Peptides against a protein of PDB entry 6FRK. Designs and how they scored, part 53

Target 1, 411 residues: chain A of PDB entry 6FRK
Amino acid sequence: NEEVLNAMLKEVCTALLEADVNIKLVKQLRENVKSAIDLEEMASGLNKRKMIQHAVFKELVKLVDPGVKAWTPTKGKQNVIMFVGLQGSGKTTTCSKLAYYYQRKGWKTCLICADTFRAGAFDQLKQNATKARIPFYGSYTEMDPVIIASEGVEKFKNENFEIIIVDTSGRHKQEDSLFEEMLQVANAIQPDNIVYVMDASIGQACEAQAKAFKDKVDVASVIVTKLDGHAKGGGALSAVAATKSPIIFIGTGEHIDDFEPFKTQPFISKLLGMGDIEGLIDKVNELKLDDNEALIEKLKHGQFTLRDMYEQFQNIMKMGPFSQILGMIPGFGTDFMSKGNEQESMARLKKLMTIMDSMNDQELDSTDGAKVFSKQPGRIQRVARGSGVSTRDVQELLTQYTKFAQMVKKM

## One batch from the design tools (peptide; aimed at target 1 M407)

Design b2_p19_5 (made by RFdiffusion4)
Pose (drawn by RFdiffusion4):
Structure b2_p19_5 (pose): chain A 374 residues (1-38, 47-273, 303-411), chain P 19 residues (1-19)
Amino acid sequence: NEEVLNAMLKEVCTALLEADVNIKLVKQLRENVKSAIDNKRKMIQHAVFKELVKLVDPGVKAWTPTKGKQNVIMFVGLQGSGKTTTCSKLAYYYQRKGWKTCLICADTFRAGAFDQLKQNATKARIPFYGSYTEMDPVIIASEGVEKFKNENFEIIIVDTSGRHKQEDSLFEEMLQVANAIQPDNIVYVMDASIGQACEAQAKAFKDKVDVASVIVTKLDGHAKGGGALSAVAATKSPIIFIGTGEHIDDFEPFKTQPFISKLLGQFTLRDMYEQFQNIMKMGPFSQILGMIPGFGTDFMSKGNEQESMARLKKLMTIMDSMNDQELDSTDGAKVFSKQPGRIQRVARGSGVSTRDVQELLTQYTKFAQMVKKM
Amino acid sequence: ETDEELKENHELLEFLAEL
């Protein structure tokens, strides 16, 4: 049985290693689902599913904008990850939700960058800012957020150039652009086909600049996006959106469950009964209930107080014979009144007859009356 | 207040003895 756990466990470790999941997290997840584990494919895959939900959970809720206030969003990520494409996908998303959205092109390096964001904004009917001539992104971002602030826009999305960590020049310039415009949220856009080099770059981005949200693009293809587990752990940020194509409407919010599945592959007879059950539990205590001075009108009249401390076990064989629908019903007496066929099965395996209930049903009706009167 | 709760439980027992 120890060999059936390991053959089926190394087959999921290969399923995650092929889904570009970091080898550090696969080896760690393997011994987490091994230590926490101490119709067969369901008792195993359910334990694997709960261990994955433990990893995709960063514990941090997403940053959401406020209507009627200026929200500046700054995009960061590697070269070619889809920042300019996801810039228009997000401005189009909120603009359709009713936000005064605008775009700013703070890329002064990449050829045809302003022309790219201009044509994406021209098409989606979204205001845009940038420059062919301005070579300082701190100047383009500052003079753009200033312009769209004096025009009272609510979503101001600043696009930046692609950068990698070994370029300290572009990492300083990213920190200065973030210090000039002071963004409310910084989004780390990552390609879904990224391999093992993801945790190092995503961590260096978190160190130089405060990353609060992560977007995973190019998920419409074969890439399952296992590199996102390493960006969530590195940036401490949840995934808010995913990209699912080249167009502006190929964009939707991140849901954890489908991503992990792809990455993996009035008084009733019942109340009359419980009140009785507590009066029998407090039944050997009936002599305490006759203690009150001047209240002892009677005690154990006709000896029938002894069987009121004996009927509740026989009535329990009826509850033992009941399932969760009858037991958890608001009116435990209405489930059997409509279907007196349930009065026969309760009588079979519990040894009580269907006759005994007629005297009980009269005793029930009288008890149900004096509680609605209570 | 405790006497009133005990009086209610005693009256329930008398009513069950009448049945």

Design b2_p19_5_s2 (made by RFdiffusion4, then SolubleMPNN; from b2_p19_5, 11 letters changed)
Fold by OpenDDE base, seed 4:
Structure b2_p19_5_s2 (fold): chain B 411 residues (1-411), chain A 19 residues (1-19)
Amino acid sequence: as target 1 above (411 residues)
Amino acid sequence: SLVEELKLLLNILKELSEL
């Protein structure tokens, strides 16, 4: 039994190391799992694999919990959020994502660019902020980040902004001058929260980087970026361990909407390759699909129209990137879709919707849409001309619809 | 049910990923 446990723990430890989990944390987890597993319960014929997976899951949950409650902004107050992190961590993009997140939640949000070190930092922030319609402050002439941050915070406090996000200079390396600048900015603006932004793709370097920031500035929150790449997110555990601060959000792509609140259970499930069924359920619930009793009733009767398919395509487009959604399904690895394939799949989905936009209500609402088109081939030619596509593209859509309608009949 | 709708969405996504 101990040999079997050690073999299974070795596989889990290897997988965690391949997921960029720090070697010290993996060792600690291995010891904690060994201590938490009752060898007598393993002898009783319980599924040893499930028991070990559950023990590993519990210990990973503990590693992601710093034991400190995450800071949350107070509604109707002025909340100053300072961002810190290396250049290339996604810090500036993450500032815009966080501002947009709060703006969509009905908070009065603004952005301050106190990055005077990077050429074009203010232009990048301004571009992102303008696209999102987020108020911003910065300077092309002031070189002192303390002055810019102070003036910007004062301005937006006086204008009764609720969320005031300050982006600071990132450097390529941990330099004392960066930490001194961050301390001077922090002392001047007195932030309610300091957010450390970490790139998940740096792997085993996450611990040392996160520690270096925490040793110099009072990091209270962590945001992990680039979880849309090959990074399995194991570096996030290293960040929590080093900063003793909760992960509050994750960045899951390049789009401003590729940003979500951190959830422990889904994250650990994904890290273990178990998928994120909970996050998938939450994304579906956010669509209020359960309020569509009429669709559920149709599905129960094996009815599926082209309109029903169109609505599902709209819902899929609202859920976010296909790679993320697929990565929530158990057994679909994060690498199942290359970034190229995702853009192609989204373009294809949009093309299919554009074809359906040229269909009439009789075609869309038919319980056998493919048969409507097969009986009157002139409909295919009309839709093809209306949508600017080939008759073959319309036939491919109808073939796909028929496949989905057959799946619904088997449900 | 939410599960049936989820299954449909997942099946659509799977098919779209294989395309």
Scores: peptide ipSAE 0.065, ipTM 0.716, DockQ to the pose 0.063
OpenDDE base, seeds 1, 2, 3, 5: peptide ipSAE 0.028, 0.042, 0.039, 0.044; ipTM 0.621, 0.683, 0.690, 0.693

Design b2_p19_5_s4 (made by RFdiffusion4, then SolubleMPNN; from b2_p19_5, 12 letters changed)
Fold by OpenDDE base, seed 1:
Structure b2_p19_5_s4 (fold): chain B 411 residues (1-411), chain A 19 residues (1-19)
Amino acid sequence: as target 1 above (411 residues)
Amino acid sequence: DIEEKLLELLNILKELSEL
């Protein structure tokens, strides 16, 4: 039993290291899991794999919980949120995403560009803010970030803004001059929250970076970016451990909507390759897919049409990046879709929909659409000509549909 | 459970995207 436990823990530790979890945290987790597992209970024929997985899950949940309640803005008050982080962390993009998130929730939100170090920082912020219809402040001539931040915060306080986001300069390295500038800005504007933005793609460097920021600035919240890439999110555990601050949001892509509140359970489930069923349900509910209950009821009766398949392709396309949806399904690892494969998958779905747009209602609404086409082969040639595809492409679609309809009949 | 059925539907949609 101890050999089996040690073998399974070795596999879990390897997977966590491959997910960019810091080696010290992986060692601590291994010790904590070993202390939490009763070896006598493992002898009783219980599913040893499920027990170890549950113990690992519980210990990972503890690692993302700093024991500190996340700061939340107060409605009808002026909430100043200062952003800090390295250049290339996605800080400026994340400021715009957070501003847009609060604006969509009916908060009076604005952005301040106090990045005087990077040429074009204000133009980039202005472009993003204008596209999202978010009020912004900055200067082309003022070089002191303290002056810009102070003037911008005062202006937006006087205009009764509720969410005032201040973007600061990011440098490529931990430079003392950057930390002094951040402290001067923080002292001048007296922020209600300081948000550290971390790039998940830096892997094992997350701990050292997060610690360097926390040792210099009173970081109260963490945002993790670039979780749509090769980063499996293990760096988030390092950020929490180093900052002792909660993760409040995650960035899941390049779009302004690729931003979500951090949820511990879904994140750990995804990190373990268990999927994010809760986040999937939330996305489905946000889409007001009332049509899903009707579909679920049809599926319960073993009914599935080409129209039902078309509607599902439309729903997938509405849910946003297909990689994010797939990454919510259990057994789809984050590695499953490179950005190239996502565009190709969306192009495939659009091609299939274009073929179905050339079908008639009798073909689309048939409970045995493949049989309608098999009985009258002239329909395949009509659809192929109408959609500009080969008869083979239509036959491949019908073969896919038939596999689906057979799975639905077995449900 | 709506969750299990959504998972099943999405696993179905997976097999479509891989085909």
Scores: peptide ipSAE 0.009, ipTM 0.409, DockQ to the pose 0.114
OpenDDE base, seeds 2, 3, 4, 5: peptide ipSAE 0.009, 0.009, 0.008, 0.007; ipTM 0.414, 0.410, 0.382, 0.393; seed 2 fails the geometry check

Design b2_p19_6 (made by RFdiffusion4)
Pose (drawn by RFdiffusion4):
Structure b2_p19_6 (pose): chain A 374 residues (1-38, 47-273, 303-411), chain P 19 residues (1-19)
Amino acid sequence: NEEVLNAMLKEVCTALLEADVNIKLVKQLRENVKSAIDNKRKMIQHAVFKELVKLVDPGVKAWTPTKGKQNVIMFVGLQGSGKTTTCSKLAYYYQRKGWKTCLICADTFRAGAFDQLKQNATKARIPFYGSYTEMDPVIIASEGVEKFKNENFEIIIVDTSGRHKQEDSLFEEMLQVANAIQPDNIVYVMDASIGQACEAQAKAFKDKVDVASVIVTKLDGHAKGGGALSAVAATKSPIIFIGTGEHIDDFEPFKTQPFISKLLGQFTLRDMYEQFQNIMKMGPFSQILGMIPGFGTDFMSKGNEQESMARLKKLMTIMDSMNDQELDSTDGAKVFSKQPGRIQRVARGSGVSTRDVQELLTQYTKFAQMVKKM
Amino acid sequence: EVEEEAAEIRELLELAAEL
């Protein structure tokens, strides 16, 4: 049985290593689902599913904008990850939700970058800012957020150039652009086909600049996006959106369950009964209930107080014979009144008859009356 | 308060006796 756990466990470790999941997290997840584990494919895959939900959970809720206030969002990520494409996908998302959204092109390096964000904004009917001539992104971002602030826009999305960590020049310039415009949220956009080099770059981005949200693009293809587990652990940020194509409407919020599945592949007879059950539990205590001075009208009249401390186990064989629908019903007596066929099965395996209940049903009716009167 | 709770339980026991 120890060999059936390991053959089925190394087959999931290969399923995650092929889904570009970091080899550090596969080796760690393997011994996490091995230590926490101490119709067969369901008792195994359910344990694997709960261990994955434990990894995709960063414990941090997403940053959401406030209507009636200026929300500045700054995009960061590697070269070619889809920042300019996801810039228009997000401005179009909120603009359709009713936000005064606008775009700013703070890329002064990439050829045809302002022309790219201009044509994406021209198409989606979204205001845009940028420059062919201005070579300083700190100037384009500052003079753009200033313009769209004096025009009272609620979503101001600043696009930046692609950068990698070994370029300290572009990482300083990213930190200065973030210090000039002071964004309310910084989004780390990552390609879904990224391999093992993802945790190092995503971590260096978190160190130089405060990353609070992560977007995973190019998920409409074969890439399952296992590199996102390494960006969530590195940036400490949740995934809020995913990209699912080249168009502006190929964009939707991140849901954890489908991503992990792809990455993996009035008084009743019942109340009359419980009140009785507690009066039998407090039944050997009936002599304490006759203690009150001037209240002892009677005690154990006609000896029938002895069987009121004996009827509740026989009535329990009826509850033992009951399932969770009858037991958890608001009116435990209405489930059997409509279907007196349930009065025969309760009588079979519990040894009580269907006759005994007629005297109980009268006793029940009288009890049900004096509680609605209570 | 305790006397009233004991009176309610006795009324149930008297009704159980009569039945």

Design b2_p19_6_s1 (made by RFdiffusion4, then SolubleMPNN; from b2_p19_6, 10 letters changed)
Fold by OpenDDE base, seed 2:
Structure b2_p19_6_s1 (fold): chain B 411 residues (1-411), chain A 19 residues (1-19)
Amino acid sequence: as target 1 above (411 residues)
Amino acid sequence: ELEELAKIIKEFLEEFSNL
């Protein structure tokens, strides 16, 4: 029993290290899991794998919880939010995403560019803010970030803004001059919250960076970016441990909408490759698939048509990036769709839909669409000509439909 | 039911990704 436990813990520890979880945290987790597992309960023939997974899950949840309540803005008050982080962390983009998130919720939101170090920082912020219709402040002539931040905060306070976001200078490395500048800005504007923005793709460097920021400025919140890539998010645990500050939001892509409130349970489930069933349900419900009840009833009766398949492809295309959908399904690893595979998969779905657009209602609405085509092979040639594809491409679609319809009949 | 739907979607998407 102890050998089996040690083997399974070794696999989990390997998977966590491959997910960019810091080696110290993985060691501590292993010890905590070993102490939490009663070896006597494992003797009772209960699924040892599920028990270990549950113990690991509980200890990961504790690592993501800093024991400090996240700061939340107060409605009808002025809330100053200062952003800090390295250059390339996605800080400026994240300022715009957070501003847009609050604006969509009916908060009077604005952006201040206090990045005087990077040429074109203000132009970039202005472009993003203008595109999102967010009010902004900055200067092309003032070189002191303290003056810009102070003037911008005062202006937007006088205009009764509720959310005032201040973007600061990033650097390529940890530099004492950057931290002094950040401290001077923080002292001048007295922010209600300081948000550290961290790139998840920096892996094992997350702890050292997060600690360096926390040791110099009063970081109270963390935002993790670039969770759409190959970054499995394990660096987020390192940031929480180093800053003792909660993750408040995550960035899940390059678009302004690719931003969500941090949820501990879905994040840990995804980190373990268990998927996000709850977030999948939420996304399926957000699609207002009122027609999903009718589909679920059809599926329960073992009925599945080519039209039902077409409607599902439309729904999948509406759910957004296919990689995000797959990453929510249990046992699809976060790496299952590289950005290259996503565009190819969407192009394949669109090709299949184009083939189906050349089918008639009798073919689409048949409960045995493949049999309609098998009885009259001239239909395949018609559809192929109508959609500009080979007869083989139509046969491949019908083969896929047949596999799926057989799966539905076995339910 | 939702786990079964997720499994169906998974198996469907796996068949589409392996093409």
Scores: peptide ipSAE 0.024, ipTM 0.459, DockQ to the pose 0.170
OpenDDE base, seeds 1, 3, 4, 5: peptide ipSAE 0.017, 0.024, 0.020, 0.020; ipTM 0.466, 0.500, 0.451, 0.501; seed 5 fails the geometry check

Design b2_p19_6_s2 (made by RFdiffusion4, then SolubleMPNN; from b2_p19_6, 11 letters changed)
Fold by OpenDDE base, seed 1:
Parts: structure tokens; C-alpha cells; sequence
Structure b2_p19_6_s2 (fold): chain B 411 residues (1-411), chain A 19 residues (1-19)
């Protein structure tokens, strides 16, 4: 029993290290899991795999919980949020995403660019803010970030803004001069929350970076970025351990909407390859897929048309990045779609929809669409010409439709 | 009902990943 436990713990530890979890945290987790598992209960024929998985899940949940309640803005008050982080962490993009998130919730939100170090930082913030219709402040001539931050905060306080986000300079390395500048800005504006932005793609370097920021600045919240890439999110555990601060949001792509509140249970489930059924349900609800009750009823009756397939492709395209949706499905690891494969998969879906746009209502609404085309091959040639594709592309679509329709009939 | 909806979408996405 101890050999089986040690073998399974070795596999879990390997998977956590491959997920960028810090080696010290993986060692502590292994000891905590060993202490939490009763070896006598494992002898009783209980599913040893489920027991170990549940113990690992519980200990990972504890590692993500710093035991500190996350700061939340107060409605009808002026809430100053200062952003800190390295250059290239996605800090400036994350400021815009957070501003847009609160604006969509009916908060009076604004952005301040106090990054005087990067050429074009203010132009980048201005472009993002203008595109999202978010009020912004900054200077092309003032080089002191303390002056810009103070003037911007005072202006937006006087205009009764509720969410005032201050973006600061990021540097490539932990430089004492950067931390001094950050402290001077923090002392001048007296922020209600300091948010550390961390890039998940830096892997094992997450602990050392997060610690260096916490040792110099009173970080109260963490945002983890670039979770759409090769980063499996294990660096988030290192950030919480080093900062003793909660993760409040995650960045899941390049779009302004690729930003979500951090949920512990879904995140750990995804990290373990269990999927995020809860996040899938939430995303399904946000899409108002209640209009799909008629589709679910048809599917329960084993009915599936080319139109029903088209509507499903539209719904998938509305759910956002296909990689995020696949990463919510149990058994689809985060590795399944590189950014290149996502654009290719979306292009494939769009191509299939363009072929279906050249079909008529009789073809789309037939419960046996493939048989309609097989009985009259001239329909394939018409659709191929109408959509600018080969007759082979139309036959491939019909073959795919037939696989879907057969699966629906087996449900 | 929501779990059934999620499972259906999962089956569709599983099929799409095989395409």
C-alpha cells in the first residue's frame, strides 16, 4: 500500500512540476497528502486513486487560499487601485481589462498612466481606453510618475469616479530604483488596493518575482496573466505562497473580455486535468443558451439537422476562445490547443458555416441531410460553387454531420 | 438541467476536437 501511494504521489508530483508548481510547494504537498491519507482506509478496497486525488485537491485548495479575504471595492466610494509588476507581465493590458470589467458592471471607472519609463506607454493605454470607452489620464511631457498619479487621482476623485486604476512603470529586472518609484507613487496616492500582476509563462521564476515585490510593496491582491498559453497555472500557487495575497482575477487571452474572476475550485480542477464543469455551466448561462431548450428537446428525440449543427457552431464561436472552452472539458488537457491551433480550428468552423450558408432550407432542415445530398449529387456541386469550395469539402462536411447525427441517435 | 446542457456541449466539443 505504501509503495502504491508513493508511485501515485510521484506521478502527481511530476504532473504538478510540469504544471510549473514550485518544487518546495510540491514537496510540502507530498508530505501533507501523506499525513492526510489513512493507509488503513486505503486497505479497505476504496478507490485508492479517488482518495489520493481528493487529498491532493484539498491540499492544492489550501495552497491557493492565503487565509486573507480579498479586497473588494465599495459602491459609491472612491476606490484607488494601484497596479505593480514587471515589464511584459501584461500589467497595462490587465489595467484595461479590469477597468472594462467594472465598467460593464455599472461602475464609474477610469485609467491613469503613470508609466513614464516606456516610450509609447501612454499611447498604448489611450488606445485601449478609447476602444473600450474608458476615461483616461496621463502626460506626454511630465516625467515624474508621482505628479501624474497624484494629479490623475485628484482629478478623478473630484469627478466622483468609483474605480480609479493607476498603471505604474514596469522594468525588465528587479531594480531598487523601480521599487523606490513604486513606493513614492503608493505614498502619494494612498491606494485602497495594490495589485501585483504576474505572468504565468515564467514558470518556476514566479516565486522569486512575487517575493521580491511583496518584500518591497504591500501587495494585497494578485492577478495572473497569460493562462491561454503554455502556462498551466502552477505559478499562481507560487504567487499566493510568496505574497500571502489572494488571486482576484486571471487573464485568459489577448482580448479585453479574456478576463475572469478567480475561482479556486475550477482553477484547481483545471490544473489537475479534471476540467471546469462549473465554468462551462457559467459560460453556457452567460450565452443565454436557454434558447437551446428546443435543441435539447430535439436531441433527446434523436433529431439533428444541418441547421442545428450550424447553430451549435455559432454558439461555440460566441463562447470566445475555443482553447478556453476545451480547457473546461474533463480529459482535454491545457496542451491540446496552442494559439495556432485555435485560430485554425475557428477558421475550420467558419469554413463549415460558409458551406452551410450556401445550402437551402430543405437541406438544412432535413433530419437526414446526408441522404438528401446522396440522392441528388447535383446539390453538392451547387453548394460547392456557391461557397467557393471543392465538392470534397462539402462531402467532408456531410461526413462530419453524419457522425454527429449518429452520436445524437445514440444519446 | 444545466449539467445536462453542459454535458451536451461537452459531447459537441469532443466531436469538434476530432475534426
Amino acid sequence: as target 1 above (411 residues)
Amino acid sequence: DLEEKALLIKKFLDLLSEL
Scores: peptide ipSAE 0.027, ipTM 0.504, DockQ to the pose 0.164
OpenDDE base, seeds 2, 3, 4, 5: peptide ipSAE 0.021, 0.026, 0.025, 0.022; ipTM 0.481, 0.480, 0.483, 0.464; seed 4 fails the geometry check

Design b2_p19_6_s3 (made by RFdiffusion4, then SolubleMPNN; from b2_p19_6, 8 letters changed)
Fold by OpenDDE base, seed 5:
Structure b2_p19_6_s3 (fold): chain B 411 residues (1-411), chain A 19 residues (1-19)
Amino acid sequence: as target 1 above (411 residues)
Amino acid sequence: ELVEEALKILELLKLFSEL
């Protein structure tokens, strides 16, 4: 029994180290799991593997819980949120994602660029903010981040903004000058929350970085970025341990919508390679798949129209990043879709939908839409003109549709 | 049942992403 326990714990410890979990945390977890498992209960014929998995899961949940309540903004108040983090952590992108998240929730949200170190920082923030229709402040001429942050916070306070997000300078190195600048900004604007943004892909360096920020500024929240990549998220445990601050959100891709509230259970399930069945069920329920019974019935009969394809593209676009959904399935690793393919795929889907918006009901509802277009080539030219695309783009769509319709007939 | 239905949708989505 002890040999089996030690073998299974060795396998789990190896998997956690391969997930970028800090070696000290893995050792502590192994000791805690050994102490939590009664060897006498393991003798009672219970599935020893399930008991060990449950004990490991329970100890990982404790490592993600700092025992402190996450800060939440107060409705109808002015909430100042300061972002801190290294350059390349995704901090600036995460400011825009958080602003967009709150804006979509009906908060009066704005962005301040207090990054004077990077000449293109304000242009990048302005571009992201403009795309998301988020009000922004910054300067091209002011070099003091304290002045910019103070003026921007005052302006947006006077305009009764509820969420005021301040992006600070991110440097490549932990320099004392960066920490002093962050402290000066924090003292000037008196933020209600300081958010540390951490890149999950830095692996074993997460502890040392998170500690260096917590030792210099009063980090109250953590956001972990790049969890869509090869980073299995083990560095997030190190950030919580070092900052003693809760993870409030995760960044799961490059799109502004690739941002979600942190959920402990799904995160640990994914870290263990168990998938996120609960999050998959939630996503499925959000899709209102009740309307998909009719689709599933059509698919069972080998019927698939251009309209059915259009409705599926709408459902894909509602689900958000397909990589996230695949990553919820047990045995589908985060690496199953390369990052570059997803945004390009979503842009392709939007283009295909725009082409289909120029089709008529006879074309959309035909059980052989490709044959309707092949019999009357003038339809291709009409649709191409209506959607502002080439006749080739319409032919490519029809070729894709034909491949799908053939696959549905084989199901 | 919901998982099987989600998997069928995901298989369809996978087919869409391979295009």
Scores: peptide ipSAE 0.023, ipTM 0.513, DockQ to the pose 0.175
OpenDDE base, seeds 1, 2, 3, 4: peptide ipSAE 0.016, 0.020, 0.018, 0.018; ipTM 0.497, 0.504, 0.501, 0.508; seed 2 fails the geometry check

Design b2_p19_6_s4 (made by RFdiffusion4, then SolubleMPNN; from b2_p19_6, 9 letters changed)
Fold by OpenDDE base, seed 5:
Parts: C-alpha cells; sequence; structure tokens
Structure b2_p19_6_s4 (fold): chain B 411 residues (1-411), chain A 19 residues (1-19)
C-alpha cells in the first residue's frame, strides 16, 4: 500500500512540477497528503486513485486560499485600485479588462495611465479604454507618475467615479527605482486595493517576483494573466504563498472579455488535468448554445447532419481558443495543444467548412450524408472540384462526419 | 440538462481533438 501511495504521489508531484508548481509547495503538499491519508482506509477497497486525488485536491485548495478575504469595492463609494507588476505581465491590458468587467456590472469606472516610462503606454491604454467606452486620464507631457496619478484620482473622485483604476510603470527587472516610484504613487493616491499582476508563463520565477512586490508595497490582491489553455497555473500558487493575497481574477486570453473572477475549484480541477466542467458550462451559457433548442432537440433525437456539423464548427470557432476549450475537458493535459497546434486545428476546421460550402442542401441536410455520397461517388468528385481539394480530403471529412453521427446516435 | 449538454459538447470536442 505504501509503495502504491508513493508511486501515485510521484506521478501527481511530477504533474504539479510540469504545471510550474513551486518545488517547495509540491514537497509540502506531498507530506500533507501522506499525513492526511490513512493507509487503513486505502486497504478497505476504496478507489486508491480517487482518495489520493481528493487529498491532493483538498491540499491544493488550501494553497490557493491565503486565509484572507478578498477586497471588494463598495457600491456608491470611490474605490481606488492600483495595479503593480512587471513589464510584459499583461498589467495594462488587465487594467482595461477589470475596468470593463466593473463597467458591465453597472459601476462608474475609469482608467488612469501613470506609466511614464514606456513610450506609447498612454496610447495603448487610450486605445483599449476608447474601444470599451471607459473614461481615461493620462498625460503626454507629464513625466512624474505621482502627479499624473494624483491629478487623475482627484479628477475622477470629483466626478463621482466608483472604480478608479491606476496603471503604473512596469519594468523588465526588479529595479529599486521601480519600487520607489510605486511606493510614491501608492503614498500619494492611498489606494483601497493594490493588485499585483502576474504572468502565469514565468513559472518558477513567480515566487521571487511576487515576494519582491509584497515586500515593497502592500499587495492585497493578485491577478494571474495568460491563463490560456496552455498556461501552467502552478505559478498562481506561488503568488498566493508569497503575497499572502487572494487571486481575484484571471486573464484567459487577449480579448477584453477574456477575464473572469477567480474560482478555486475549477482552477484546481484544471491544474490537476481533471478539466473544468463548470467553466465549460459557464462558457456554453455565455455563448447561448442552449438557445439552440433545435440543436439540443436534434442531439436528443440522435439526428446529426453535415449542416449540424458545420454549425458546430462555427460555434467552436466562436467559443474562443480551441486550446482553452480542450483544457476544460477531463483528461486533456494543459499542454495537449501548443499555440501552433491551435492555429493548425482552426485551419483544419476552416478547410472542412470550405469543403462543406461546396455541398448542396440535399447533402448537408441528409440524416445520413455519408450514405448519400457513398451511393453516388460523382458527388465526392463534384465537391472536391468545387472546394479545390482532393477526393481523399472529402472522404476524410465524410469519415469524420460518420464518427460524429455515430456518437450522437449513442448519446 | 446543462451538465448533460456539457458532457455531449465535451465528447464532441474530444472527437475534434482526434481530427
Amino acid sequence: as target 1 above (411 residues)
Amino acid sequence: ELEELARKILEFLKLFSEL
């Protein structure tokens, strides 16, 4: 039993290390899991794998919980939120995402660009803010971020804004000058919340970076960015441990809507490769795929046409990065699709759609499209010519369609 | 119903990953 436990814990520890979980946290988790598992309960014929997974899950949930309640803005008050983080962390983009999130929730939200160091920082913020119709402040001439932040906060306070987001300068290195500037800005504007923005892709460096920010400024919240379908969430655990601050939001892509409140359970499920069924349900609801009563009825009746497959390809393309959707599926590892594989997969879907664009309504709306083509091989040649593909490519599409239609019939 | 739909979508997406 101990050998089996040690083998399974080794696999879990390897997967967590591959997910950029800090080696110290993985060691501590292994010890905590060993202490929490009674070897006698493992002898009782319970699924040893499920028991270990549950113990690991419970310990990961504790690592994501800093034991402090997340700061929340107060309605009808002025809430100043200062953003801090390294250059390339996605800080400026995340400011716009958070502003847009609160605006969509009916908060009077604004943005301040106090990044005087990066050329075009204000233009980038202005572009993002203008697209989202968010009021913004900044200067092209003022070089002191303290002046810009103070003037902008005062302006928006006087205009009764409820959410005042201040973006600061990010640098490539932990420079003392950056930390001094951040402290001067924080002292001048007296923020209600300081948000540390962390890039999930920096892996094992997350702890040291997060600690360096927490040691200089009173970080109270963490936002983790670049949690696309490949993002190793393990760095988030390191940020929580180092900052002792909750993760409040995650950035899941490049779009302004690719931003969600942090949910512990889905995040840990995804980190363990258990998938995110809740996030998939939320995403299905956001896409109103349930409003497609016609699709649900067809699926319930085991009917699936080439047109239905075409419509589903369109829906998948609308769901966002195919990698994010796959990363919500249990048993698909976070690394299953590289960014290169996503573009290739989207290109494959688009190629299949282009083949279907050369089909007629009789072919598209047939409950057995493959049989229509098998009975009249001249249809394959017509479609191949119309779409500029080989007859083999059309046969491959029909083979895929047949697999889908058989699956739908078994559902 | 949503969980069943999500499962159906997941199974559907699994077939896409095999493409």
Scores: peptide ipSAE 0.026, ipTM 0.592, DockQ to the pose 0.179
OpenDDE base, seeds 1, 2, 3, 4: peptide ipSAE 0.024, 0.025, 0.023, 0.023; ipTM 0.569, 0.575, 0.556, 0.553

